Peptides against a protein of PDB entry 6DSZ. Designs and how they scored, part 226

Target 1, 361 residues: chain A of PDB entry 6DSZ
Amino acid sequence: NYVVTAQKPTAVNGCVTGHFTSAEDLNLLIAKNTRLEIYVVTAEGLRPVKEVGMYGKIAVMELFRPKGESKDLLFILTAKYNACILEYKQSGESIDIITRAHGNVQDRIGRPSETGIIGIIDPECRMIGLRLYDGLFKVIPLDRDNKELKAFNIRLEELHVIDVKFLYGCQAPTICFVYQDPQGRHVKTYEVSLREKEFNKGPWKQENVEAEASMVIAVPEPFGGAIIIGQESITYHNGDKYLAIAPPIIKQSTIVCHNRVDPNGSRYLLGDMEGRLFMLLLEKEEQMDGTVTLKDLRVELLGETSIAECLTYLDNGVVFVGSRLGDSQLVKLNVDSNEQGSYVVAMETFTNLGPIVDMCV

## One batch from the design tools (peptide; made by RFdiffusion4, then SolubleMPNN)

Design b2_p22_4_s2 (from b2_p22_4, 10 letters changed)
Fold by OpenDDE base, seed 3:
Structure b2_p22_4_s2 (fold): chain B 361 residues (1-361), chain A 22 residues (1-22)
Amino acid sequence: as target 1 above (361 residues)
Amino acid sequence: AKAVFPEPINEEEYLEKLEKAL
């Protein structure tokens, strides 16, 4: 009886930081194919709390805190379109991951998008948005009493959405997305009406952005708006202010992931296909009326890590680098550079044994 | 340019909060 202890997946395909186990705990959640690993971030490092097996590859993993929740809930969508909202519940020594809501969000008709599954949550927790298929935006209303995740589709005229996010500070849930048409890549916004189940005109648009614009970052208040990351440029737009930079250093390799460092959206980590780690900085200008506007954008090279599939800032300059292709890392960001000019020091390395081909026998 | 990082959270306060939560 060879109990082939099925080797646990080691390749990371998603990571998030938040307060999932309690209001006070800082958690790192790591998606490794069909497995979710839950850690508590401590001064001593990562303490493992729980591993959860999922019924499919995790495609979306997002923490969110509805109004009146003391801790974050976890939204998961699998590659087979199984959606769930999970809650951590501890009762003494008993640890349970409870499913608050679930559903299958697969459509019978639709072309799966070439850029894969995108899942986003409204910052005010009014809805979840899903780009699963070309020309469709799926909405899951977030209601406290719904054990069954009900979804509806809104038609998108824009067939080739590259990336999409919900904006902050919007009276109605508002998406911002990069899309491609025969004329190039563009940025557009839509308000999402839950009542009418349709899109309304959003606050702004920007036609003819960089041809390789690939990512949207929603910026919290007080700045609001979005950052659009391309191959050669980084742009900010909030409807009133537009600012673009083209730092030569980002042209060398494609930025593939990002993570917000500051709650106010003043800094973001950026990772590229070469494993370079950058800091994007939003410089503030305070107006006489007390409004905060973006003065400038700056990009700084911090150092080199494993090629990030996902990045998440933990605390105290510690970053988790989730890697699919290489070893995942805990890295420390230092104020002063080392002798090599790097601000990044590896604290811990998590060996990636390669893709576990789940041979479904 | 000097890299700008968040101020370290006071580890003692963090540990005290963790100990009180346990």
Scores: peptide ipSAE 0.014, ipTM 0.351, DockQ to the pose 0.064
Fold by OpenDDE base, seed 2:
Formats: structure tokens, sequence, C-alpha cells
Structure b2_p22_4_s2 (fold): chain B 361 residues (1-361), chain A 22 residues (1-22)
């Protein structure tokens, strides 16, 4: 009798931070295949609160706070298209993860996208958007009273969406996406009409972006707009302003993940395929009318980490580096560099025992 | 039949299910 001790998954495939356990707690949530780990961020490090088994591999994990909620809710989508909205409840020592809403969002007809599942939430919590299939954008309206997640599809003319985000500061929910056609890669925006279940023309588009443009970052107000990350360039666009940089340092390895540091979108962590950690800085210019515009973009090399699948800035310069290929880390960002010119110091390392190959027997 | 996504399970139940699946 080989007791195959079911080894817990150690490879991280997603992480998010927010206020899930309470309004006051800062949480780190880590997805490890079918496992969700919930931590409270403390001065002493990560305190484990709860581990939760999911009924499938976590493909999307996002925190969001609907209007009039005191704390964040968790949206999860599995690789088998099971969706849920989870709430943390604590009653004394009893900790419950409650399903507020659930549903299966799989379509009977559709080509699964080769670039995988993308799930996004409108910053104003009006809807969830899902790119599951080529030529379709699935919308889940967010309604407090709805225990059953209902979705509808909107047809996308753009069949090869690379990445998509909801923009900030839009009267209607507005997506910004990078797509590829025979002419190259482009950026486009659409407004999403819940009423008509269609796309309307978005505020802007940019044709013929960098050929390897791979990521969209939605930028909060006051800047608004989006950052587009390529192999050689980083570009900002908000409809009125376009700015591009091509720092030689990013050309060496593909940027694969990002995380916003500041709530106002002034700084972002970037991780590449070599485990290099960068800071992207948005320099502000205050206009005479009190408007804030982007003056410049700057990229700084901070140091090296494990190859990040996901990054999460926690607090006080502490960053969680979620790794699929290597050990996950807690790292400290220092103001001063070490003797090697690195601003990164490893605080804690979480051993990755490799991919759990689900041998479907 | 509407696919009902069941509530997440705790760690103990999760481990027990993994042990039964292997």
Amino acid sequence: as target 1 above (361 residues)
Amino acid sequence: AKAVFPEPINEEEYLEKLEKAL
C-alpha cells in the first residue's frame, strides 16, 4: 500500500492583496492550483488564517469591494469555468468562507482562447468581464441580491485578444485591450452596455503598437488610461496623452507580471522571465487648472527574485513574489542599495516542490 | 441541470478529498 501522501501544491499561480477578512486587516491571498491560502499581513510577517480547497484549479482570483460593502469580496473562476463570489465571515473563533454567488460560465459552443482565461472586474464593481473564448466577451453583472451568477456574451470582432482590463474613471464600464490581427498588434477600447448587451465605441484606440505588446495595466485617477507593456517599450495612453519609453534594460527579458504599488497608480512593480524586479514610475505634472497629467515614465531595476508568476506589494516595502517555476518569496525593498546595487533583500522563502502533475488515473 | 458550484471546503476536507483521489 503506497500511501501516496497527497503533497499540497506549492507552485503559486496567482496572488492578490486586499481587505478580505476585515476592513482593517491587510490580507494576502495565494492560489496554489486548487488551494486558496489566506494570510493576514502583520509586522511579524504572514499569519495564516485559513486554507480553502476549491473544486478546481483557480484560473482567476480577484478582490473587489461593491458599493456599501465594508470589506472586499473574492471572485474566483476555475479552469472548468465554475465561478463564485466568496465572503469571509468570522464569528468568534469560527471562520466561514461563504459563497454569496456562484455559477458555471462555460459555453457549449466556443473555441477556448489559446492565451488562456482572462478575468477582470470593473473598478466601480458594475460587472465582471471574462475572455474565455475567441470572439466572445462574457459579462457577469454584479448585483447584490443575485445568488446565481448570470452571464451573457458580447461578440468581439477582434478574435485574438492578448490582454484586457477595465479602465478607471469611465461613466460606463470600459475595456481596454491589446489584440492581434494580420496587420500587427493594436489597442482598442469599448464601452460595455449592460442594457443593450453590446459594445459601444470606446474613448480611444491606438493602432500599430509594438509587435510584442503583451500586457495592459489600467491606471487609476488622476492619470487614468492604460499602460501597454511590450518587449522593447512601455507606453501610456489615456485618449488625450500618449507617451512611450524604450528603456534598453527591459529588452533583455520579457516582462510577465505587474502589480500596482500606490493607490493613485504612480508606481508599479514589474517582473520579467529572468526574475528581475523593476519599478515603473509615473512622474506627474500638475497643471495650472489643478489637473494632473503624466509628465514622464521611468523604469528602475530594483534587483533579482525568483521568477514571478505574480507580484503583490503588501506594505512598508514588503513584496510577495509568487513563483510557479521557483520558490516564492517575501522580499523587502530598501531605500538604499546593497554593495551589489540591489534594493531587494529576501526575507522569507517558500519552497516550491514542483508542479503537481495531476496524474488523472 | 444548472451546474451548482459547491461552497469551498476547509483544509481538512480538502486534504481528505486529495487523499481519496490519489
Scores: peptide ipSAE 0.008, ipTM 0.304, DockQ to the pose 0.014
Fold by OpenDDE base, seed 1:
Structure b2_p22_4_s2 (fold): chain B 361 residues (1-361), chain A 22 residues (1-22)
Amino acid sequence: as target 1 above (361 residues)
Amino acid sequence: AKAVFPEPINEEEYLEKLEKAL
């Protein structure tokens, strides 16, 4: 009887920061295959609160705060298309993770997208969007009273979506996506009509972006719009302003993950396939009328970490580097560089024992 | 908001605090 002591998974495939346990607590949530780890970020470090087993590999994990909620809710989608909305509830010493809503969002017919599952939440919490299958955009309306997550599909003419996000500051829920066609890669926007269950024309598009454009970052107000990350370029567009940079330093390795540092979208962490950590800075120009416009984009090399699968800024220059290929890390961003010119110091390293392929037979 | 993770006085002391918190 080999008691296979089921080693806990150590490879990180997602991480998010928010206020899940309370309005006041800062949390780090880590997805490790089928396991969700919940920490409170404290002055003394990461305090573990709870570990939760999920009914499948976590494919999407996003925090969101509907109007009138005091704390964030957690959306999870598994690789088997089980969706749930989770709430943390504490009553004295009793800690419960409550399923507020659940559903299966699998389609009977569809080609699973080669780039995997994309899940996004509208910043105003009107809907969840899912790119699961080529040529389909799935919408889950967010209703407070709905315990059953119902979804519908909208047909996409664009069959090869690379990445998609909801934009900020839009009257209607608006997606921005990079797609590929025979002519190259392009950026397009659509408004999502819940009433008509269709796309309307979005506010802007940009044809013929960089051939390797791979990521969309939705930028909050006052800037609005999106950042498009490529192999060679970083582009901002909001319909009125277009700005592109091509810093030579990003050509050396592909940017694979990003995380917003500032709530106003002034700074973003970028991680590449070599474990290099960058800061993307949005330089502001305040106009005489009080409007804020983008003046410039700048990229700075901070240092080197484990190869990030996901990044999340915690607080006070501390970043969690979630790694699938290497050890996950807590790192400190310093104002001054060390003798080697690095602004990054490893604070803690979490040993990765490799991908536990839970062959759930 | 009060900053989380104040500058450690010593890296070893910080690591010990983290290990105890984990």
Scores: peptide ipSAE 0.022, ipTM 0.381, DockQ to the pose 0.090
Fold by OpenDDE base, seed 4:
Structure b2_p22_4_s2 (fold): chain B 361 residues (1-361), chain A 22 residues (1-22)
Amino acid sequence: as target 1 above (361 residues)
Amino acid sequence: AKAVFPEPINEEEYLEKLEKAL
């Protein structure tokens, strides 16, 4: 019996930054197929804390902080629809990952969406939303005392959802999504009623966005609203303000991932299919009443990295570039460009050995 | 235009840690 020690997966399929180990620690969490790697971000680099095996491929990994929690909790959904909420607990040298809640959210009926699993968390931690199947939006209410993740479905009239997020600053949980119909791609919002288990009309919609609009970014207050990223354009909408840019530089390759840099949503990292790293900047205008409005959007090319599956800003201009196709990287963003005009310097590279081809010999 | 990056979340702590690591 050759125990083929299955090589540890090296391809990154998700990453998230937050305060999982403590309120004070900055963590990087990396999903590598069935494995979760937990690091503490230090001045000396990434300190490994724990590796956790999951009972399936990680499809969604999100940190969230419910009201009254001192640190972030981790939501994980596997490709087999096993959901859990995890807590990090340390007692001296003993490190435990506690399952606060779990459940299977698979439906007996439904067509799995071609664009895969989308999992989102309401910024106010009222619910988790899941787009698993066409024409359905699954809601997991978040309750502190609930050890069993119960979910319900809301029918979604829009069968072909491309991307979906919860918006910030909404009295009720509100989703914003890009969908496709025979007329093109559109953006719509819905309020989610937990009580009635239905959608209500959202605050805004935008019909006929760019044909290749693929990503929704929810923008925190004070701006609010959402950014819609396409192949050729980046648009902002919050119900009152609409702004679109079409920087020629983004047309060269499809933007495939993003990460918010500033808590106020003034800057975002964007990664494309060629490994180009961009900064999206939201230029603010302060009104006389102290309200902040969006003045303009700007995109700057920072440099080149491995092709990002996921990006996460850590601290001090350090970014983790999680790559599925290439080597993952820690990169430093510099204020001044090098001789080649790049603001990006590779600090560390994590070799991707590719998928373990189980050569069943 | 110069790229604009965020300041460290905790610059003082970062600098202090950096000085201790040097």
Scores: peptide ipSAE 0.012, ipTM 0.371, DockQ to the pose 0.063

Design b2_p22_4_s3 (from b2_p22_4, 9 letters changed)
Fold by OpenDDE base, seed 2:
Structure b2_p22_4_s3 (fold): chain B 361 residues (1-361), chain A 22 residues (1-22)
Amino acid sequence: as target 1 above (361 residues)
Amino acid sequence: MKATFPAPVNEEEYLKKLEESL
């Protein structure tokens, strides 16, 4: 009897930070294939709280706080299209992860998108959006009383969506997405009507963006709008203002992940395929009327890490680098560079034993 | 059949189910 000690997955495929265990706790949640690890961020480092087995590979993991919740809820979608909303409950020493809602969102008909599963949550918690299949956008309305996650599809004319996010500060839930057609890559926005179950025209579009535009970052207020990251350029658009930069340093390797540092969206971490860590900075300009506009964008090289699959800023310049290909890291961002010009110091390294080769025996 | 997604399980129950599935 070979007790195949099922090695715990070590490759990180997602991470999120928020207030899941309590309103006061800062948590790091790490997805490792079918496993969810929950940590509390402390001055001493990451304190493990709970590990949770999921009934499938985690494909989407997002924290969100519906209006009138004291702490964040967790949305999970598996690679087999099982969706759930999870709540952390603690009663003394008893820790329970409660399923508030669940459902299967698989369609019987549809071409799975080549760029995989995208799951997004409206910043105002009105809905979850899912890009699962080409030419479809799935909507899950968020209702507190609904234990069954019900979804509907809206037809998307744009068949090849590269990335999609919900925008901030929109009266109606509004998506911004990069798509490809025979003419190139473009950015478009749509308002999502829950009532009519259709798209309305969004506030803006940008045709003919960079050919390798791959990521959308929704920018919170006061700036609003979105950042579009390409191979050679980083662009900002909010309908009224457009800015683009083409820093030569980003051309060397493709940016593959991002994370917001500041709640106001003034700084973002960027990770590339070489394990370089960047800071994207949004410089503000205060107008005479008290409005804040984007003055400029800049990118600073911070240093090198493991190749990030995901990045999460924790607190006090500490960043979790979730790696699929290498060791995950807890790193410190310093104000001053070291002798090598790096602002990054590794605090802790989490050994990645590689892909669990499912040897189907 | 309503696909019931069961609640996530603790690590011990998860490992046990994984062992039962192998």
Scores: peptide ipSAE 0.019, ipTM 0.345, DockQ to the pose 0.013
Fold by OpenDDE base, seed 3:
Structure b2_p22_4_s3 (fold): chain B 361 residues (1-361), chain A 22 residues (1-22)
Amino acid sequence: as target 1 above (361 residues)
Amino acid sequence: MKATFPAPVNEEEYLKKLEESL
């Protein structure tokens, strides 16, 4: 009896950083197809804590901290539309991953969107938003006592949403999204009314953005607003201020992932299809009234890594590069460049043995 | 086997079915 030890998936399709195991622990969570790996980030490196099997391929994985929670909760959505909210519990040496809430959010009627499943969480933890199907935005209200994830749909007039995020600092939950119509790509905002289960007019819109605008980054306060990443340009908009840059260096390869470095949204990591790692920097200007506005945007090439499917800044200039196509890496960002002009040094490499085709027998 | 009904070929029919599902 050859126990073919089913090789564990090694291709990374998602990663997040937060405080999942405790308020004090810094965690790296890695999605590898149907598996969730939980690590504690230590001075010595990544310490494995738990591996969790999911009932399907992880499509969305987001940490969030509702008001009154001491640590982050984990939202997972699978490619088969199974949603859950997970909590880490430790009792002495016993480690349990508790399902606080679950549900299936599949609709009977819906065209799966070409850009795949998008799941987002309101920064104030009022709701989860899901773009699963063209012309629908699904909302999961975040109520403390609900063991069953109830969802409702709002009709989204814009059928071809490219990317969507919740904005920060909004009185009501507000989405910002890039969409495509016959006239091109545009950015729009909507307020989400939980009460009325409808969209209200958002604070701003930007018509005719770059034709290849592909990603929205919600920027925390004090800046607020969003960054729109295209093939040739990076734009910032917050309703009052617009700023665009077109650094030639980003035109060479498509930016495919991003991660916020600073809690205040001053810096973001960007990864492209060639494995180039960039820093996007937001330069602040402090006004006489104490308001902070965006002065400028700049992009710096840091170096080269494995082709990132996902990026997450850990701490102390350490970044996890989650790769689907290549080896995942822990890399160190240095202040000074090496002899090759790179600010990136590989600390650890995690061999990718290729996609485990789960032959569903 | 949840029958993934093929997406309606017609956009108008798709939109109509969406509205009926809300």
Scores: peptide ipSAE 0.322, ipTM 0.739, DockQ to the pose 0.010
Fold by OpenDDE base, seed 5:
Structure b2_p22_4_s3 (fold): chain B 361 residues (1-361), chain A 22 residues (1-22)
Amino acid sequence: as target 1 above (361 residues)
Amino acid sequence: MKATFPAPVNEEEYLKKLEESL
C-alpha cells in the first residue's frame, strides 16, 4: 500500500499582496495550482491563516476593493473559466471564505489565446476584464448585489493581444494593450462602455513599439499612463509624455514579471528569466505650478533570486519571489550592497518539489 | 524556519534611502 502522500503543490503560479483578512492586516496570497494559501505578513514573518482548495487550477488571482468595502475582495479565475469573488470573514476563531459571486465565463465559440488567460480589474472597480479568446474581450460588470457573475464579450479587432491592463485615472474604464499584427507590435487604448457594450477610442496609441514588447504596467496618478516593457527597451506613455530607455542590462534576459513597490507607482520590481531582480524607478520632476511630471526612467540591478513566475513586494523591503521552476523565496532588499554588489539577501527559501503531475488515476 | 522580518522601519524612509543608494 503505497500511501501516496498527496504532496501539496509547491510550485507557485501566482501571488498577490493586499488587505484580504482585514483592513489592517497585510496579506500574502499564494496560488499553487488548485490551492490558495493565505498568510498574514508580520514582523515575525509569514503567519499561515488559511489554505483553500479551489475547483480548478488558479489562472487569475487579483485583489480589489470596491467602494464601501473595508477590505479587499479576491477575484479568482480558474483555467476552466470558473470565476468567483471571495471574501474573508472571521467570527471569533471561525474563519470562513465566503463566495460573494460566482460564474462560469467560458464561451461556446472562441479560439483560446495561445498566450493564455489574462484577467485584469479596473482600478475603480467598475469591471473585470478578461482576455480568454483571440479577438474577444470579456467584461464582467462589478455590481454589489450581483451573486452571479454575468459577462459579455466585446470584439477586439486586434486578434493577437500580448498583454492588457486597465489604466488609472480614466473617467471611463480604459484598457491599454500591446498587440501584434503583420507590421509589428503596437500599443493601443480603448474605453470600455458598459452601457453600449462596446469599445470607444481610447486617449492614445503608439504604433510600432519594440518588436518584443511583452508587458504593460498601468501607472497610477499623478503620472497615469502605462509602461511598456520589451526585450531591449522600457517605454512610458500617457498620451502627452513619452519616454524611452534602452538599458543594456535588460537585453541579457527577458523580463517576465513585475510588481509595483509603492502606491504612487514610482518604483517597480522587475524579474527576468535568469532570476535577476531589477528596480525600475520613475524619476519625478516638480513643475513650478506644483504639478508632478515624469522626468526620466531608471533601471537598477538589485541582485539575483529564483526565477520568478510572480513577484510581490510585502513591506520593509521584503519581497516574495514566487517561483514555478525553482524554490520560492522571501528576500530582503538592502540599502547597501554586499561585496558582490547585490542588494538582495535571501531570508527564507520554500522548496519546490516540482510540478504535481496530476496523474489521474 | 519562520521568515523573520526585521522590525518595520518607516517604509517611505526605507524606500527613499534605497532609491538614493541606487
Scores: peptide ipSAE 0.006, ipTM 0.409, DockQ to the pose 0.880; fails the geometry check
Fold by OpenDDE base, seed 4:
Structure b2_p22_4_s3 (fold): chain B 361 residues (1-361), chain A 22 residues (1-22)
Amino acid sequence: as target 1 above (361 residues)
Amino acid sequence: MKATFPAPVNEEEYLKKLEESL
């Protein structure tokens, strides 16, 4: 019995930054198939803290901070629909990952969506939303005392949801999503009623967006609203303000991931299928009343990296590029470009050995 | 080589300078 020591997975399929180990620590969390790697971001680099084996492939990994928590909790959903909320606890040298809540959110009836699992968390931590099946939106109410994650479904009239996020600054939890119908792709919003377990009409909609609109970015206050990323265009909408740009440079390759750089949502990293890294900038206009409105959108090419499956800004212009197809990287964003016009410098590369081909010998 | 993060710089100032250079 050769125990083939299964090589640890190296392909990254998710990454997130937050304060998981403590309120003060900045963490990088990396999902590698069934493995969660936890790092502390330090002046000396990434310090490994813990590796956690999950009972399935990680499909969703999100940090969130409920009211009254001092640090972030981790939501994980596996490809087998096992959901958990994890907490980091350290007592001296003992490190424990505590399951605060768990549940299986699989439905007996439903068509699994072709675009895969989408998991989102309301910015006010009222609920988790899951798009698992066509025509269904699953809601997990967040309750601190609930050890069992219970979910319910709300029917979506829109069968082909492409991407969905919760919006910021909404009195009720509000989703914004791109969907496809026979007429094209559209953006719609719904308020989610926990009480009635139904959708109410959201604040806005945008019919006939770009045909290849693929991603929704929820923008925090003061801007609010959402950014819609397409193949050829980037649009912003918040109900009152609409703005669209079509920078030729993004047309060359499909943008596949994004990450917010700053808390106010003024900047986003964008990664495309060719490994190009962009900065999306939201130019602000301050009104006389102190309100901030979006003046313009700009996209700048920063440089080239490994093809990102996920991006996360860490600190001090350092970005983790999680790659599934290539080597993951830590990269530095520089203020000044190099001779080639690149603002990106690779700091560290993490070799991707590919999927463990179980050579059943 | 361990990726050394630069010493904590005023991130806001750094990001502003980056934005101004783009």
Scores: peptide ipSAE 0.024, ipTM 0.596, DockQ to the pose 0.891

